# Ledger of designs, part 63: peptides against a protein of PDB entry 5B16

Target 1, 136 residues: chain A of PDB entry 5B16
Amino acid sequence: TPSRINHNERLEFLGDAVVEFLTSVHLYYLFPSLEEGGLATYRTAIVQNQHLAMLAKKLELDRFMLYAHGPDLCRESDLRHAMANCFEALIGAVYLEGSLEEAKQLFGRLLFNDPDLREVWLNYPLHPLQLQEPNT
Target 2, 136 residues: chain A of PDB entry 5B16 as posed
Amino acid sequence: TPSRINHNERLEFLGDAVVEFLTSVHLYYLFPSLEEGGLATYRTAIVQNQHLAMLAKKLELDRFMLYAHGPDLCRESDLRHAMANCFQALIGAVYLEGSLEEAKQLFGRLLFNDPDLREVWLNYPLHPLQLQEPNT

## One batch from the design tools (peptide; made by RFdiffusion4, then SolubleMPNN)

Design b2_p18_5_s4 (from b2_p18_5, 9 letters changed)
Fold by OpenDDE base, seed 5:
Structure b2_p18_5_s4 (fold): chain B 136 residues (1-136), chain A 18 residues (1-18)
Amino acid sequence: as target 1 above (136 residues)
Amino acid sequence: DDDKFLEEMKEYAKKLFS
């Protein structure tokens, strides 16, 4: 069996893809007139480590990271990077053990503090084939 | 409202990118 570290890295790999995918799909539909470069810019803004770390903080992962890895996190930038990775691993785990829908819900709920914006993001109509995809 | 959302989303993205 793989080590816990290897397992977490694998989950991070998966979670990175899930976050990227969900972000891409939503931006694609929400901004139908935006060119690829603009879509990519918005995606980068959403999935960059700094932002994911902010989302992770909403889940109090910073407290967890300081508890588990405090000695290795001498700088705030190191903490942000670690939090972003941990967040990706968490999303990966949610996708793996739950479903893409659950990952979408968790991610979307964290993206927006405004409930109205959250609802638009989460409930915006997607392509029918995406609704038919497997949970995992 | 989609129009309002788009505007807010654009501002959100700009803020995050900066």
Scores: peptide ipSAE 0.072, ipTM 0.680, DockQ to the pose 0.033
Fold by OpenDDE base, seed 2:
Structure b2_p18_5_s4 (fold): chain B 136 residues (1-136), chain A 18 residues (1-18)
Amino acid sequence: as target 1 above (136 residues)
Amino acid sequence: DDDKFLEEMKEYAKKLFS
Protein backbone atom coordinates (compact mmCIF):
# COMPACT_ATOMS: atom_id res chain seq x y z
CA THR B 1 0.00 0.00 0.00
CA PRO B 2 1.35 3.41 -0.97
CA SER B 3 2.51 5.65 1.86
CA ARG B 4 -0.21 8.24 1.26
CA ILE B 5 -2.99 5.66 1.33
CA ASN B 6 -1.56 4.00 4.41
CA HIS B 7 -1.25 7.35 6.16
CA ASN B 8 -4.83 8.24 5.29
CA GLU B 9 -6.10 4.90 6.59
CA ARG B 10 -4.21 5.43 9.82
CA LEU B 11 -5.79 8.87 10.16
CA GLU B 12 -9.21 7.30 9.53
CA PHE B 13 -8.55 4.84 12.33
CA LEU B 14 -7.65 7.63 14.71
CA GLY B 15 -10.48 9.88 13.57
CA ASP B 16 -13.04 7.12 13.98
CA ALA B 17 -12.02 6.75 17.60
CA VAL B 18 -12.07 10.52 18.18
CA VAL B 19 -15.53 10.91 16.66
CA GLU B 20 -16.91 8.04 18.70
CA PHE B 21 -15.22 9.31 21.85
CA LEU B 22 -16.48 12.87 21.49
CA THR B 23 -19.98 11.64 20.70
CA SER B 24 -20.00 9.28 23.66
CA VAL B 25 -18.70 11.85 26.12
CA HIS B 26 -21.14 14.55 25.07
CA LEU B 27 -24.14 12.22 25.10
CA TYR B 28 -23.11 10.84 28.48
CA TYR B 29 -22.96 14.27 30.11
CA LEU B 30 -25.86 15.87 28.25
CA PHE B 31 -28.27 13.06 29.15
CA PRO B 32 -27.41 11.80 32.64
CA SER B 33 -30.76 10.05 33.03
CA LEU B 34 -30.83 8.38 29.62
CA GLU B 35 -30.29 4.62 29.71
CA GLU B 36 -27.44 2.94 27.85
CA GLY B 37 -29.73 1.78 25.06
CA GLY B 38 -30.75 5.32 24.26
CA LEU B 39 -27.18 6.57 24.43
CA ALA B 40 -26.04 3.80 22.11
CA THR B 41 -28.84 4.48 19.65
CA TYR B 42 -28.03 8.17 19.43
CA ARG B 43 -24.32 7.48 19.10
CA THR B 44 -24.96 5.02 16.29
CA ALA B 45 -27.06 7.57 14.47
CA ILE B 46 -24.44 10.28 14.83
CA VAL B 47 -21.38 8.25 13.81
CA GLN B 48 -22.87 6.14 11.01
CA ASN B 49 -21.33 6.56 7.57
CA GLN B 50 -24.31 8.24 5.97
CA HIS B 51 -24.36 10.91 8.66
CA LEU B 52 -20.62 11.52 8.58
CA ALA B 53 -20.92 11.83 4.83
CA MET B 54 -23.53 14.53 5.33
CA LEU B 55 -21.14 16.38 7.61
CA ALA B 56 -18.40 15.93 5.03
CA LYS B 57 -20.66 17.47 2.41
CA LYS B 58 -20.96 20.59 4.55
CA LEU B 59 -17.22 20.94 4.15
CA GLU B 60 -17.56 20.31 0.42
CA LEU B 61 -15.38 17.22 0.69
CA ASP B 62 -17.43 15.68 -2.10
CA ARG B 63 -15.78 18.11 -4.48
CA PHE B 64 -12.36 17.01 -3.32
CA MET B 65 -13.29 13.33 -3.52
CA LEU B 66 -14.60 13.65 -7.04
CA TYR B 67 -11.52 15.59 -8.04
CA ALA B 68 -9.12 13.00 -6.65
CA HIS B 69 -11.08 9.75 -7.07
CA GLY B 70 -13.98 10.56 -9.36
CA PRO B 71 -13.63 7.56 -11.66
CA ASP B 72 -13.76 5.18 -8.70
CA LEU B 73 -16.84 6.74 -7.13
CA CYS B 74 -19.56 6.08 -9.67
CA ARG B 75 -22.20 5.01 -7.15
CA GLU B 76 -23.77 7.26 -4.55
CA SER B 77 -23.19 4.72 -1.80
CA ASP B 78 -19.52 4.47 -2.69
CA LEU B 79 -19.17 8.23 -2.55
CA ARG B 80 -20.87 8.39 0.85
CA HIS B 81 -18.60 5.71 2.25
CA ALA B 82 -15.53 7.46 0.90
CA MET B 83 -16.70 10.81 2.24
CA ALA B 84 -17.30 9.32 5.68
CA ASN B 85 -13.78 7.90 5.69
CA CYS B 86 -12.37 11.19 4.49
CA PHE B 87 -14.22 13.00 7.25
CA GLU B 88 -12.78 10.61 9.84
CA ALA B 89 -9.31 11.20 8.43
CA LEU B 90 -9.86 14.94 8.66
CA ILE B 91 -10.95 14.74 12.29
CA GLY B 92 -7.98 12.50 12.98
CA ALA B 93 -5.66 15.01 11.38
CA VAL B 94 -7.18 17.92 13.31
CA TYR B 95 -6.73 16.01 16.55
CA LEU B 96 -3.20 14.93 15.69
CA GLU B 97 -1.90 18.25 14.38
CA GLY B 98 -4.09 20.46 16.55
CA SER B 99 -5.94 19.32 19.64
CA LEU B 100 -8.94 17.39 20.89
CA GLU B 101 -10.60 20.73 21.60
CA GLU B 102 -10.22 21.81 18.01
CA ALA B 103 -11.64 18.49 16.82
CA LYS B 104 -14.55 18.91 19.23
CA GLN B 105 -15.27 22.42 18.00
CA LEU B 106 -15.20 21.43 14.35
CA PHE B 107 -17.34 18.35 14.91
CA GLY B 108 -19.86 20.21 17.06
CA ARG B 109 -20.24 23.06 14.63
CA LEU B 110 -21.07 20.61 11.86
CA LEU B 111 -23.47 18.47 13.90
CA PHE B 112 -26.08 21.17 14.42
CA ASN B 113 -27.44 23.82 12.13
CA ASP B 114 -29.47 25.22 15.02
CA PRO B 115 -27.27 27.67 16.93
CA ASP B 116 -29.04 26.98 20.21
CA LEU B 117 -28.49 23.22 20.00
CA ARG B 118 -24.91 23.79 18.93
CA GLU B 119 -24.34 26.02 21.91
CA VAL B 120 -25.71 23.40 24.30
CA TRP B 121 -23.64 20.62 22.74
CA LEU B 122 -20.37 22.54 22.75
CA ASN B 123 -20.71 24.20 26.13
CA TYR B 124 -22.38 21.59 28.30
CA PRO B 125 -20.14 20.76 31.26
CA LEU B 126 -18.00 17.70 30.66
CA HIS B 127 -16.24 17.90 34.02
CA PRO B 128 -17.60 18.37 37.55
CA LEU B 129 -15.58 21.57 37.99
CA GLN B 130 -16.91 23.19 34.83
CA LEU B 131 -19.61 25.85 34.93
CA GLN B 132 -23.24 24.86 34.61
CA GLU B 133 -24.85 24.94 31.22
CA PRO B 134 -27.35 27.68 30.47
CA ASN B 135 -30.97 26.92 31.23
CA THR B 136 -32.10 26.07 27.75
CA ASP A 1 -33.35 23.54 28.32
CA ASP A 2 -32.37 19.91 28.66
CA ASP A 3 -35.83 18.62 27.88
CA LYS A 4 -36.01 20.59 24.67
CA PHE A 5 -32.57 19.42 23.66
CA LEU A 6 -33.48 15.81 24.38
CA GLU A 7 -36.56 16.00 22.22
CA GLU A 8 -34.61 17.64 19.45
CA MET A 9 -31.97 14.94 19.67
CA LYS A 10 -34.63 12.24 19.49
CA GLU A 11 -36.06 13.80 16.38
CA TYR A 12 -32.59 14.28 14.99
CA ALA A 13 -31.74 10.63 15.58
CA LYS A 14 -34.95 9.49 13.92
CA LYS A 15 -34.21 11.68 10.94
CA LEU A 16 -30.75 10.19 10.62
CA PHE A 17 -32.25 6.71 10.25
CA SER A 18 -34.89 7.76 7.73
Scores: peptide ipSAE 0.056, ipTM 0.681, DockQ to the pose 0.032; fails the geometry check
Fold by OpenDDE base, seed 3:
Structure b2_p18_5_s4 (fold): chain B 136 residues (1-136), chain A 18 residues (1-18)
Amino acid sequence: as target 1 above (136 residues)
Amino acid sequence: DDDKFLEEMKEYAKKLFS
């Protein structure tokens, strides 16, 4: 059987893909006139480790990380990377044991403190041209 | 760089509501 570490790393791998996918889909629909380069830039900004660590902090994962791995996280940068990975593992677990929708809801609620931005992210309307191409 | 990220997100927000 795989070690607990291997299990967590596998969840991180899955969660990374889920976060990337959810971000890509939302950006695609929210910015129908933005070129690929711009979409990629926004995606990179949203899913970078520093941001994911910030989201993890909203869930108070820093308390858990310091309790469980304090001696190995003496540097702030090490803590940020560990928290980002932990957040990915969490999203992976939510997707695996729950659904993509649940992962979407959790991720979206954490992305924005502003209720208006959150509402747009979670409940974005389809662009008229996209409505004409529902399978795209 | 957290400041750079925040600026990028502000630009993102401006585009969302433009």
Scores: peptide ipSAE 0.070, ipTM 0.674, DockQ to the pose 0.026
Fold by OpenDDE base, seed 4:
Structure b2_p18_5_s4 (fold): chain B 136 residues (1-136), chain A 18 residues (1-18)
Amino acid sequence: as target 1 above (136 residues)
Amino acid sequence: DDDKFLEEMKEYAKKLFS
């Protein structure tokens, strides 16, 4: 129904902002010497539709999408785009109904298969320069 | 670009855990 589509689009809008925010914050802390252009490049790589679609596949959203919208998603590119949008909507819903922390945890778990990298991303230490300015 | 980010993260992790 149109109302359901509107809901998903609104959640997608919110989720897009959440993903952008979480990514930006983590990159800012993890790469304290990286210039804005580099930060932006990494952010783009993380949040682009192709990558989000891969994360969505880890949640088996592809099976859901094919079940619900198979005839409209016969092309691989259409499926990837739909999966990315659905992933954003999911993150938006997790933030809305849960918390930013829950969205962060879910997103972080999907970004890395390596437990050590997950730990770095989710629980990164403050850089020495950041320790000198703890109130910033 | 994804690979570049992951490599940077791996290098960061190596420094952190060294």
Scores: peptide ipSAE 0.032, ipTM 0.643, DockQ to the pose 0.026

Design b2_p18_6_s1 (from b2_p18_6, 12 letters changed)
Fold by OpenDDE base, seed 4:
Parts: C-alpha cells; structure tokens; sequence
Structure b2_p18_6_s1 (fold): chain B 136 residues (1-136), chain A 18 residues (1-18)
C-alpha cells in the first residue's frame, strides 16, 4: 500500500475515535437523564457510515470521490462507505494539525444546519434542573 | 425548548439509520 494511502488510513483511524469521543461527550452532557442504551442508540446513528456520508456530502466529497476514485465507486453503497471514511480522515487531520476544538466546531457545523440547534450541541449545557437554561 | 428540538432532530437521524 502506498505511503499516502497508509497515512490516510491512519488519519481515518484517528478521526473515527475523535468523532466517537465528541459525539459521546456531547450526548452525555446534553441528556443527563438518558439511559445508556439511549445514548448508545443516538451515538450509533450519528457516527455510522450512512450518516457520516451525508455530512461528507455537505463538503461535496461525493464529487471529489467520483473524480478521484470513480472506477472503484460505481455502487452507491461503495461511495457512501468511502465518503464516510474520507470524512473521518478529514476530522482526524483537523484534530492532528489543529485541535480538538477545531474538530468539534467542524463536526458541529456539519451535523446541524440550524444555527440554534448547533449552538446548543456545541455548548452542551447542563440539564435545566442543574443549570437553569432558558433556551432549553 | 431548544434541547427538545435537538432531541427530535436526533430522533430523525436514528429513524433514518434504522
């Protein structure tokens, strides 16, 4: 495997962990009364390939992937999988060369189109009973 | 509340993932 591919796979590995971590932390603080099973359900849905591919599409990675790897991505499912992996690699790179905060901001920006919901997610305020939150 | 709206949005993601 070429060095470039190996590097990308390593970034994907890192990005996968970062996305998982950020999602877990935000869910944990946003929903203090939610059971573990519920937290896990939301996390799985947010970080699974299908959803990450949707986020990747917002960055026009679909066009990029078809341009760079078209012959290998003739099936929609293959494209989604590749897009999700590429998205993870991107997050990994942002974390590696930037910071966790930058990765958090990028992920949140793509996760929510609604700026109000995005702000709530990014700040993950405490439960109203713990911290009176007028906007929750 | 915004938190509730967020939860509903996440519920949609879960539904789409199913």
Amino acid sequence: as target 1 above (136 residues)
Amino acid sequence: SLRQKLLEYLDQIVAEAA
Scores: peptide ipSAE 0.668, ipTM 0.944, DockQ to the pose 0.862; fails the geometry check
Fold by OpenDDE base, seed 1:
Structure b2_p18_6_s1 (fold): chain B 136 residues (1-136), chain A 18 residues (1-18)
Amino acid sequence: as target 1 above (136 residues)
Amino acid sequence: SLRQKLLEYLDQIVAEAA
């Protein structure tokens, strides 16, 4: 069986894909007139380490990291990178042991502090056959 | 509109990433 470290790395791998997928799907349906370059720009910004670390901070993962690995994470950039990885592993675990819907809800809840924007983001269908008029 | 506000919020994320 893989070590705990290897398991976390595998979860990170899975979570990275889930975050990328969820972000891509929501952007695609929310902004049907946005060109590929724009979609890619927003996706990159949403899923990059700096932003994911901010989302991770909402779960107080920074305190967890400093407690467990303080000496190795004395630099802010190192901490952000580790937090982003941990966030991805968390999303991966939620998907693996729960569902894509649960991962979607968690990610959306963290992505938006504004409940109105959160609802717009989450209420867009994730399946083409369920398309509806856009919320405006 | 909410869609406009959403886009503006995402623009802020892009700006912070730059």
Scores: peptide ipSAE 0.670, ipTM 0.944, DockQ to the pose 0.815
Fold by OpenDDE base, seed 2:
Structure b2_p18_6_s1 (fold): chain B 136 residues (1-136), chain A 18 residues (1-18)
Amino acid sequence: as target 1 above (136 residues)
Amino acid sequence: SLRQKLLEYLDQIVAEAA
């Protein structure tokens, strides 16, 4: 359905911005001594299609994409790109229907399998009560 | 520190992107 396609593309557009924003904010606060070039390098790596597709795989979007769009995804690169776009659309939808906080939580949960690292990521900027955390 | 470990993890992501 053309309307569905357009809607998904719009969600992707929104999700792209949300992922970019969340990544930027967290990097900025997590690494206050890191130069802009470094921040940009990490952001690029985190938000590029290859990485987002990997995150999407954790949600088994690959299975979904192959089921729904198999004929159009004969190449791995095409599948990866589609998965990344779908992931962005998902984040966009979560933001739109829920909140930035919910998008943040979902993104963080997928970005890190290690719960300790996830906790560090999600807690920036640090709340005043968390400033004394020795492990951060 | 956990922050350092986090940075190392992100370095891996950068490496994978290269």
Scores: peptide ipSAE 0.670, ipTM 0.944, DockQ to the pose 0.859
Fold by OpenDDE base, seed 3:
Structure b2_p18_6_s1 (fold): chain B 136 residues (1-136), chain A 18 residues (1-18)
Amino acid sequence: as target 1 above (136 residues)
Amino acid sequence: SLRQKLLEYLDQIVAEAA
């Protein structure tokens, strides 16, 4: 039986792949004319530790991390890295115990505070015959 | 358009990452 730490690391591994996959797919369909370099740039920015930590803060994981691991997180960079890992583990757990759709919904909800932008993001990918672009 | 606004939002994320 793997240790709890090993289990969390495994969830992080899974979550990392899920976050990258979801980001890639949505970018691909949202911006069909965007070059690969642009797609890669946006993906990198969205899934890097700094940004994922910001998303984690919306779940107040910073408070949790400081409470549980404060002595080990003396640097802001250490906290950011830990929060990003925790976020990935969370997404991994949601995917594992729920579904890719549930992971998609959670990720999208946190990625955008603007409900209109969130809706646009979450509507992709769409069936080619059902594509609709917002007017505003 | 919303897509343009979305792109601008993502540009902001890129800028913060740089």
Scores: peptide ipSAE 0.671, ipTM 0.945, DockQ to the pose 0.801

Design b2_p18_6_s2 (from b2_p18_6, 6 letters changed)
Fold by OpenDDE base, seed 4:
Structure b2_p18_6_s2 (fold): chain B 136 residues (1-136), chain A 18 residues (1-18)
Amino acid sequence: as target 1 above (136 residues)
Amino acid sequence: SKLEKLKEYLDKIVEEAK
């Protein structure tokens, strides 16, 4: 396996953990009364390949993948899986070369197009604000 | 609230995941 592929796989490994961690932390603080099952349900939905691929599309990774690996990604499911992996690798790279904060910011920006929702997601914990400002 | 709207957004993601 070429070195670049090995590197991408390693970054994917790291990114997978970062995405899961960030998602878990944000959910935990955003929903202090939500049971573990509910938290897990949200996390699973957010970090699964299908959703990550949608986030990847915002970075036009689909076009990139088709350009670079078109013949191997003729099926939508294959493309989606590859996009998700690439997204994880990207987050991993951002964390590795930058910081967890930068990874958090990037992930948040992609997760929410609505800047208001994005800001809520990024600015945890919200419990005190929920009590003080119920209309937030 | 914005948090409720966020939750609704996440609920949609959950539904799409099914």
Scores: peptide ipSAE 0.699, ipTM 0.954, DockQ to the pose 0.868
Fold by OpenDDE base, seed 2:
Structure b2_p18_6_s2 (fold): chain B 136 residues (1-136), chain A 18 residues (1-18)
Amino acid sequence: as target 1 above (136 residues)
Amino acid sequence: SKLEKLKEYLDKIVEEAK
């Protein structure tokens, strides 16, 4: 359905912003002494299609994509791009239907298989200077 | 530390992005 396709594209748009926002916030708090260039490097790597597709694979979205759009996804690069978009749409939907907190939790669970690292990511410590400027 | 390990993990993601 054209309407469904448009809806998914809108969810992708929203999800892209949510993923980038969450990534930015967590990096900012986790690495208070890291310069902007370093933060940007991490963010770029985390939110790029290749990485998001990998996260999507953890949810077996690849199987779903092949089922739904197999003939159009004969190339791996096309599949990765589609999976990344689908992942963004999913995050967008979780945010829209649930909350930013739920989106954060889902993203964190997928980003880290190691529960210890996941905990650090989700429960980042605040630096003293960050405490002084909480609105920064 | 766990934070250092997390940074190392992110470094790997950066490397894979290259």
Scores: peptide ipSAE 0.701, ipTM 0.956, DockQ to the pose 0.895
Fold by OpenDDE base, seed 1:
Structure b2_p18_6_s2 (fold): chain B 136 residues (1-136), chain A 18 residues (1-18)
Amino acid sequence: as target 1 above (136 residues)
Amino acid sequence: SKLEKLKEYLDKIVEEAK
């Protein structure tokens, strides 16, 4: 059986794919006229360690990391990387034990503090808002 | 519009990434 660390790394692997997939799908539908380069730019910014670490902070993962691994995280960049990895593992676990929908909801809730923007992000792939209400 | 505001928010994320 894999160790706890190996299990977390596997979850991170899965979560990384889930985060990228969700981001890609939502961007694709939200911006139908945006070229690939623009889509990729948004995706890269959303899923990079720096941004994911900020999302992780909303879950207070930084406090957990400092408690469990403080001596190993003496640099801000190390902490950021660890938080991003842990965030991915969490998303992976949510997908694995729950569903893609649950992972989508969690990610969307963290990505946007503004409820209006969150609603647009979360519902667009399922409900094409540009067709129903293009001027919103 | 909400979509425009969403795009503006994403633009900020891109800017912060630089």
Scores: peptide ipSAE 0.701, ipTM 0.955, DockQ to the pose 0.851
Fold by OpenDDE base, seed 5:
Structure b2_p18_6_s2 (fold): chain B 136 residues (1-136), chain A 18 residues (1-18)
Amino acid sequence: as target 1 above (136 residues)
Amino acid sequence: SKLEKLKEYLDKIVEEAK
């Protein structure tokens, strides 16, 4: 039986892929005329540790991390990295125990506080040219 | 449009990433 640390690292590994996948898919469909470089720029910004840590803060993971590992997280950069990893593990767990849809919904809810923007992100219409492409 | 607003929001995220 793997240790709890290994389990969390495995969940983080899975969550990282899920977050990147969801982000990629949504950007691809939302911006059909945006070149690959532009898509990659948005994706990088969305999934980088700094941004994921901000999303993690909405779940009060910062309080959790400071409570559990405060002495080891004195530097802000260390806290951000830990929060991002924890967020990825959480998404991984949601995907594993639930579904991709549940992970998508959670990620979308956290990504956008504005319900209108959230709705567009989660329920975007397909571009006419994308109708001939495979779905997610 | 809402899509334009969404893009603007994402642009802010990109700027914050710099």
Scores: peptide ipSAE 0.700, ipTM 0.956, DockQ to the pose 0.887

Design b2_p18_6_s3 (from b2_p18_6, 12 letters changed)
Fold by OpenDDE base, seed 3:
Structure b2_p18_6_s3 (fold): chain B 136 residues (1-136), chain A 18 residues (1-18)
Amino acid sequence: as target 1 above (136 residues)
Amino acid sequence: SLLEKLRQYLDQLVAEAA
């Protein structure tokens, strides 16, 4: 039986892939005329640690991290990295125990405070095969 | 348009990341 730490790292591994996949797919369809370099640039900005940490803060994971791991997070960069990892693990868990659709919805809701941008991101038409993905 | 607004938002993210 793997340790709790190993389990969290495995969830992080999965979540990292899910976040990158969802970001890639949405960017691809939202900007059909944007070249690969532009798509990659946007993806990098969205999935980098500092941005994911900001998303994690919306879930008040910073309070959790400081409570549970405060002594190990003396630097802001350390906290940011830890929060990003925690966010990835969360998305991984949502995907694993729920569905890709649920992960998509959670991620999209956190990406944008602006309801119009959120709507565009979450509801822009995707490839038919992607639309057939189960809700549960 | 909303897509233009989204692009502007993403451009800002890129700028902050750089």
Scores: peptide ipSAE 0.684, ipTM 0.952, DockQ to the pose 0.841
Fold by OpenDDE base, seed 2:
Structure b2_p18_6_s3 (fold): chain B 136 residues (1-136), chain A 18 residues (1-18)
Amino acid sequence: as target 1 above (136 residues)
Amino acid sequence: SLLEKLRQYLDQLVAEAA
């Protein structure tokens, strides 16, 4: 359906901005002494299609994409790109229908399998009690 | 520290992206 395609593309557009924004904000606060070039390098790595597709796979979007769009996704690169776009659309939808906070939480949970990394990513600056933890 | 661990993870991510 053309209308669905357009809607998904619009959500992707929004989601792209949300992902970029969230990534930028977190990096900015987490690394206050890191120069702009370093921040940009990290952001690029986080938001590039290859990485977002990996995050999308955690939601089994690959299975969804193959089911819904299999004939159009014969190449791995095409699938990866589509998954990244779908992930952006998802984040866009979460932001639109929910909130930036919800998008932040979802994104953070998917970014890291390590709970400790999730914690530092989502909750910086660290709570005083967290600063007392040996692994901080 | 956790921040250092995060940085290491991101560095790896950058390396994989290259």
Scores: peptide ipSAE 0.686, ipTM 0.950, DockQ to the pose 0.837; fails the geometry check
Fold by OpenDDE base, seed 1:
Structure b2_p18_6_s3 (fold): chain B 136 residues (1-136), chain A 18 residues (1-18)
Amino acid sequence: as target 1 above (136 residues)
Amino acid sequence: SLLEKLRQYLDQLVAEAA
């Protein structure tokens, strides 16, 4: 069996794909007239380490990192990178042991503090056959 | 609209990332 470290790295790999996928799908449907370049720009901003680290902080993963790896993460940039990786691993685990829907809900809740933005992000149709909500 | 508000938020996020 793989070590805990290897397992976390594998989860990170999976979580990275899930985060990318969810972000891509939501952007694609939310902005049907936005060109690929614009979609990619928004996606990059959402999934970059700096932003994912901010989301991770909402789960207090920074405290976890400092507790487990404090001396190795004395630089803020190193901490952000590690937090982003840990966040991806978490999303990967949620997907693996739960579902894509659960990963979607968790990710969406963390993306926005504004409940209105959270609502439009999470409830906008993500399937071509779904009807658009009135307030979107 | 909410979509406009969302877009503004994302634009800000992009600016912060730059």
Scores: peptide ipSAE 0.684, ipTM 0.950, DockQ to the pose 0.855
Fold by OpenDDE base, seed 4:
Structure b2_p18_6_s3 (fold): chain B 136 residues (1-136), chain A 18 residues (1-18)
Amino acid sequence: as target 1 above (136 residues)
Amino acid sequence: SLLEKLRQYLDQLVAEAA
């Protein structure tokens, strides 16, 4: 429905900002000596449609999208784009209905399959291991 | 270190996105 589409697009708008913000903040603290260009490069890689679509796949959004919008997503690139947008809308909804912390946790959980990387991403700069070796 | 491991992961992500 048009109303549902509009709502989803608004959530996508919000989610895009949340994902961008969280990514920026975490990179900023994780890499205090990294120049802006390097930070921006990492951020771009994390938040681009290609990567967000991969994160969306972990939530089986690909199956959902094909089920709900199959005829409109016959191209792989179209599917990835739609999945990325849907992922942003999801993060937007989590932020809106929950909190920034909940959005942070969900995003971080999906970013890394490695629990150690999740931990350092989510808990830096106060992570004990990083406090012990701040330059490594 | 975990930070270096993270950096390597991100570097790979950048390379794949390039």
Scores: peptide ipSAE 0.684, ipTM 0.950, DockQ to the pose 0.863

Design b2_p18_6_s4 (from b2_p18_6, 8 letters changed)
Fold by OpenDDE base, seed 2:
Structure b2_p18_6_s4 (fold): chain B 136 residues (1-136), chain A 18 residues (1-18)
Amino acid sequence: as target 1 above (136 residues)
Amino acid sequence: SKLEKLREYLDQIVKEAE
């Protein structure tokens, strides 16, 4: 059995793929006319360390990281990278122990503070939703 | 629309990444 560190790295590996996949799928359905380059630009921005660290902060993972690894995280960039990795591991764990749907819901809740935007993100394809809420 | 607002939000994320 791998050590906790190795296990966390494995979860990170899995979570990275899950976050990438979920982001890709949602963007694909949300913007059916957006070219690949545009989709890739949004995906890159959403899944990069800086942004994932911000999402991690909503879960107060920064406090956890400082508690557990404070001496090794003396720089903001190091903390950001570690938080992003931890966030990926968390998503990986949610997927592994729960389901892709649960990972999707958690990711969506953290990605958008606005419940209206969250609803749009989570409910694709958008055609039926657009019909229900014209001009909104 | 909500979709437009979402697009704007994503644009902000892109901008912050730059």
Scores: peptide ipSAE 0.690, ipTM 0.952, DockQ to the pose 0.846
Fold by OpenDDE base, seed 4:
Structure b2_p18_6_s4 (fold): chain B 136 residues (1-136), chain A 18 residues (1-18)
Amino acid sequence: as target 1 above (136 residues)
Amino acid sequence: SKLEKLREYLDQIVKEAE
């Protein structure tokens, strides 16, 4: 329905900001010596449609999108865009109904399959001793 | 280090985005 579409678009708007913010904050603290250009490069790569669509696949949103909107998603690029938007809407919903922390945890879980990397990503800022720790 | 591995992972994401 038009109402649902509008609601999803609003959630997408919110989710876009949440993903952007979380990504920015994590990168900022994880890489204190990295210049703005480098931070921006990582952020862009993480939050762009192509990557978010990959994260969305982990939630089987591809199956959902093809089921619900298959005829309108005949191109792979269209599917990626739609999946990315849906992913943003999901994050937006998690933030709206839950908290930023819950959105952070969900995003982190999807961003990294490796639990060690996930832990590093989520546990910022890193203490200088942690930075020099061989196991970090 | 795990942080270095994380950065390497992010570098891969950047490459995939190009």
Scores: peptide ipSAE 0.689, ipTM 0.952, DockQ to the pose 0.867
Fold by OpenDDE base, seed 5:
Structure b2_p18_6_s4 (fold): chain B 136 residues (1-136), chain A 18 residues (1-18)
Amino acid sequence: as target 1 above (136 residues)
Amino acid sequence: SKLEKLREYLDQIVKEAE
């Protein structure tokens, strides 16, 4: 049986992939005329530690991290990195024990406080030139 | 449009990443 640390690291590994995938898919469909470089720019910004840490604050992971690991998180940058990792692990766990749909819903809910923007992100219409492509 | 607003929001995220 792997240690708790190993388990969390594995979940983080999985969550990183899930966040990357979901972000990529949504950007791809939302902006069909955007070149790869532009898509990559948005993806990088969305999935970077700083942004994921901000999303993690919405789940009060900052309070959790300070409570559990305060002495090891003397720098804000260290806290952000830890929060981002924890967020990825959480998404990984949601995907593992739930589904990609549940991970998508959680991620989308946290990405946008504005329900209208959230709706567009989660329920985007397929572009006419994308109809032949799978949307999974 | 909502999509345009979403794009603007994403642009802000990119800006904050810089």
Scores: peptide ipSAE 0.691, ipTM 0.954, DockQ to the pose 0.869
Fold by OpenDDE base, seed 1:
Structure b2_p18_6_s4 (fold): chain B 136 residues (1-136), chain A 18 residues (1-18)
Amino acid sequence: as target 1 above (136 residues)
Amino acid sequence: SKLEKLREYLDQIVKEAE
């Protein structure tokens, strides 16, 4: 079996793709008239380490990281990077053990504190084939 | 609208990324 580190890195790899995919799909449907450059700008901002680290704080990953790895995370930037990676690994795990829908729900809940905005994000119509993804 | 507010929120995220 792979080491814990290897497993976490693999989950991070998967989670990165899931976050990218979910973000892309939702942006695509939410803003049908927005050009690719605009879509990419929003996606980049949403999935970058700084933002994902902020989402990670909502799960108290910062407290966990400082407790478990404090001595190795002296720089704030290092902590943010680590939290972002951990967040991606978590999303990857949710997708792996659950479904894309579950990952979508978790990501959406963390992305928006405002329930109205969350509802728009999560419940916007998706392509029928995308709705079948969790069952495949 | 809610969608407009959502976009404004995303604009803030972009701003923070700069």
Scores: peptide ipSAE 0.693, ipTM 0.954, DockQ to the pose 0.844

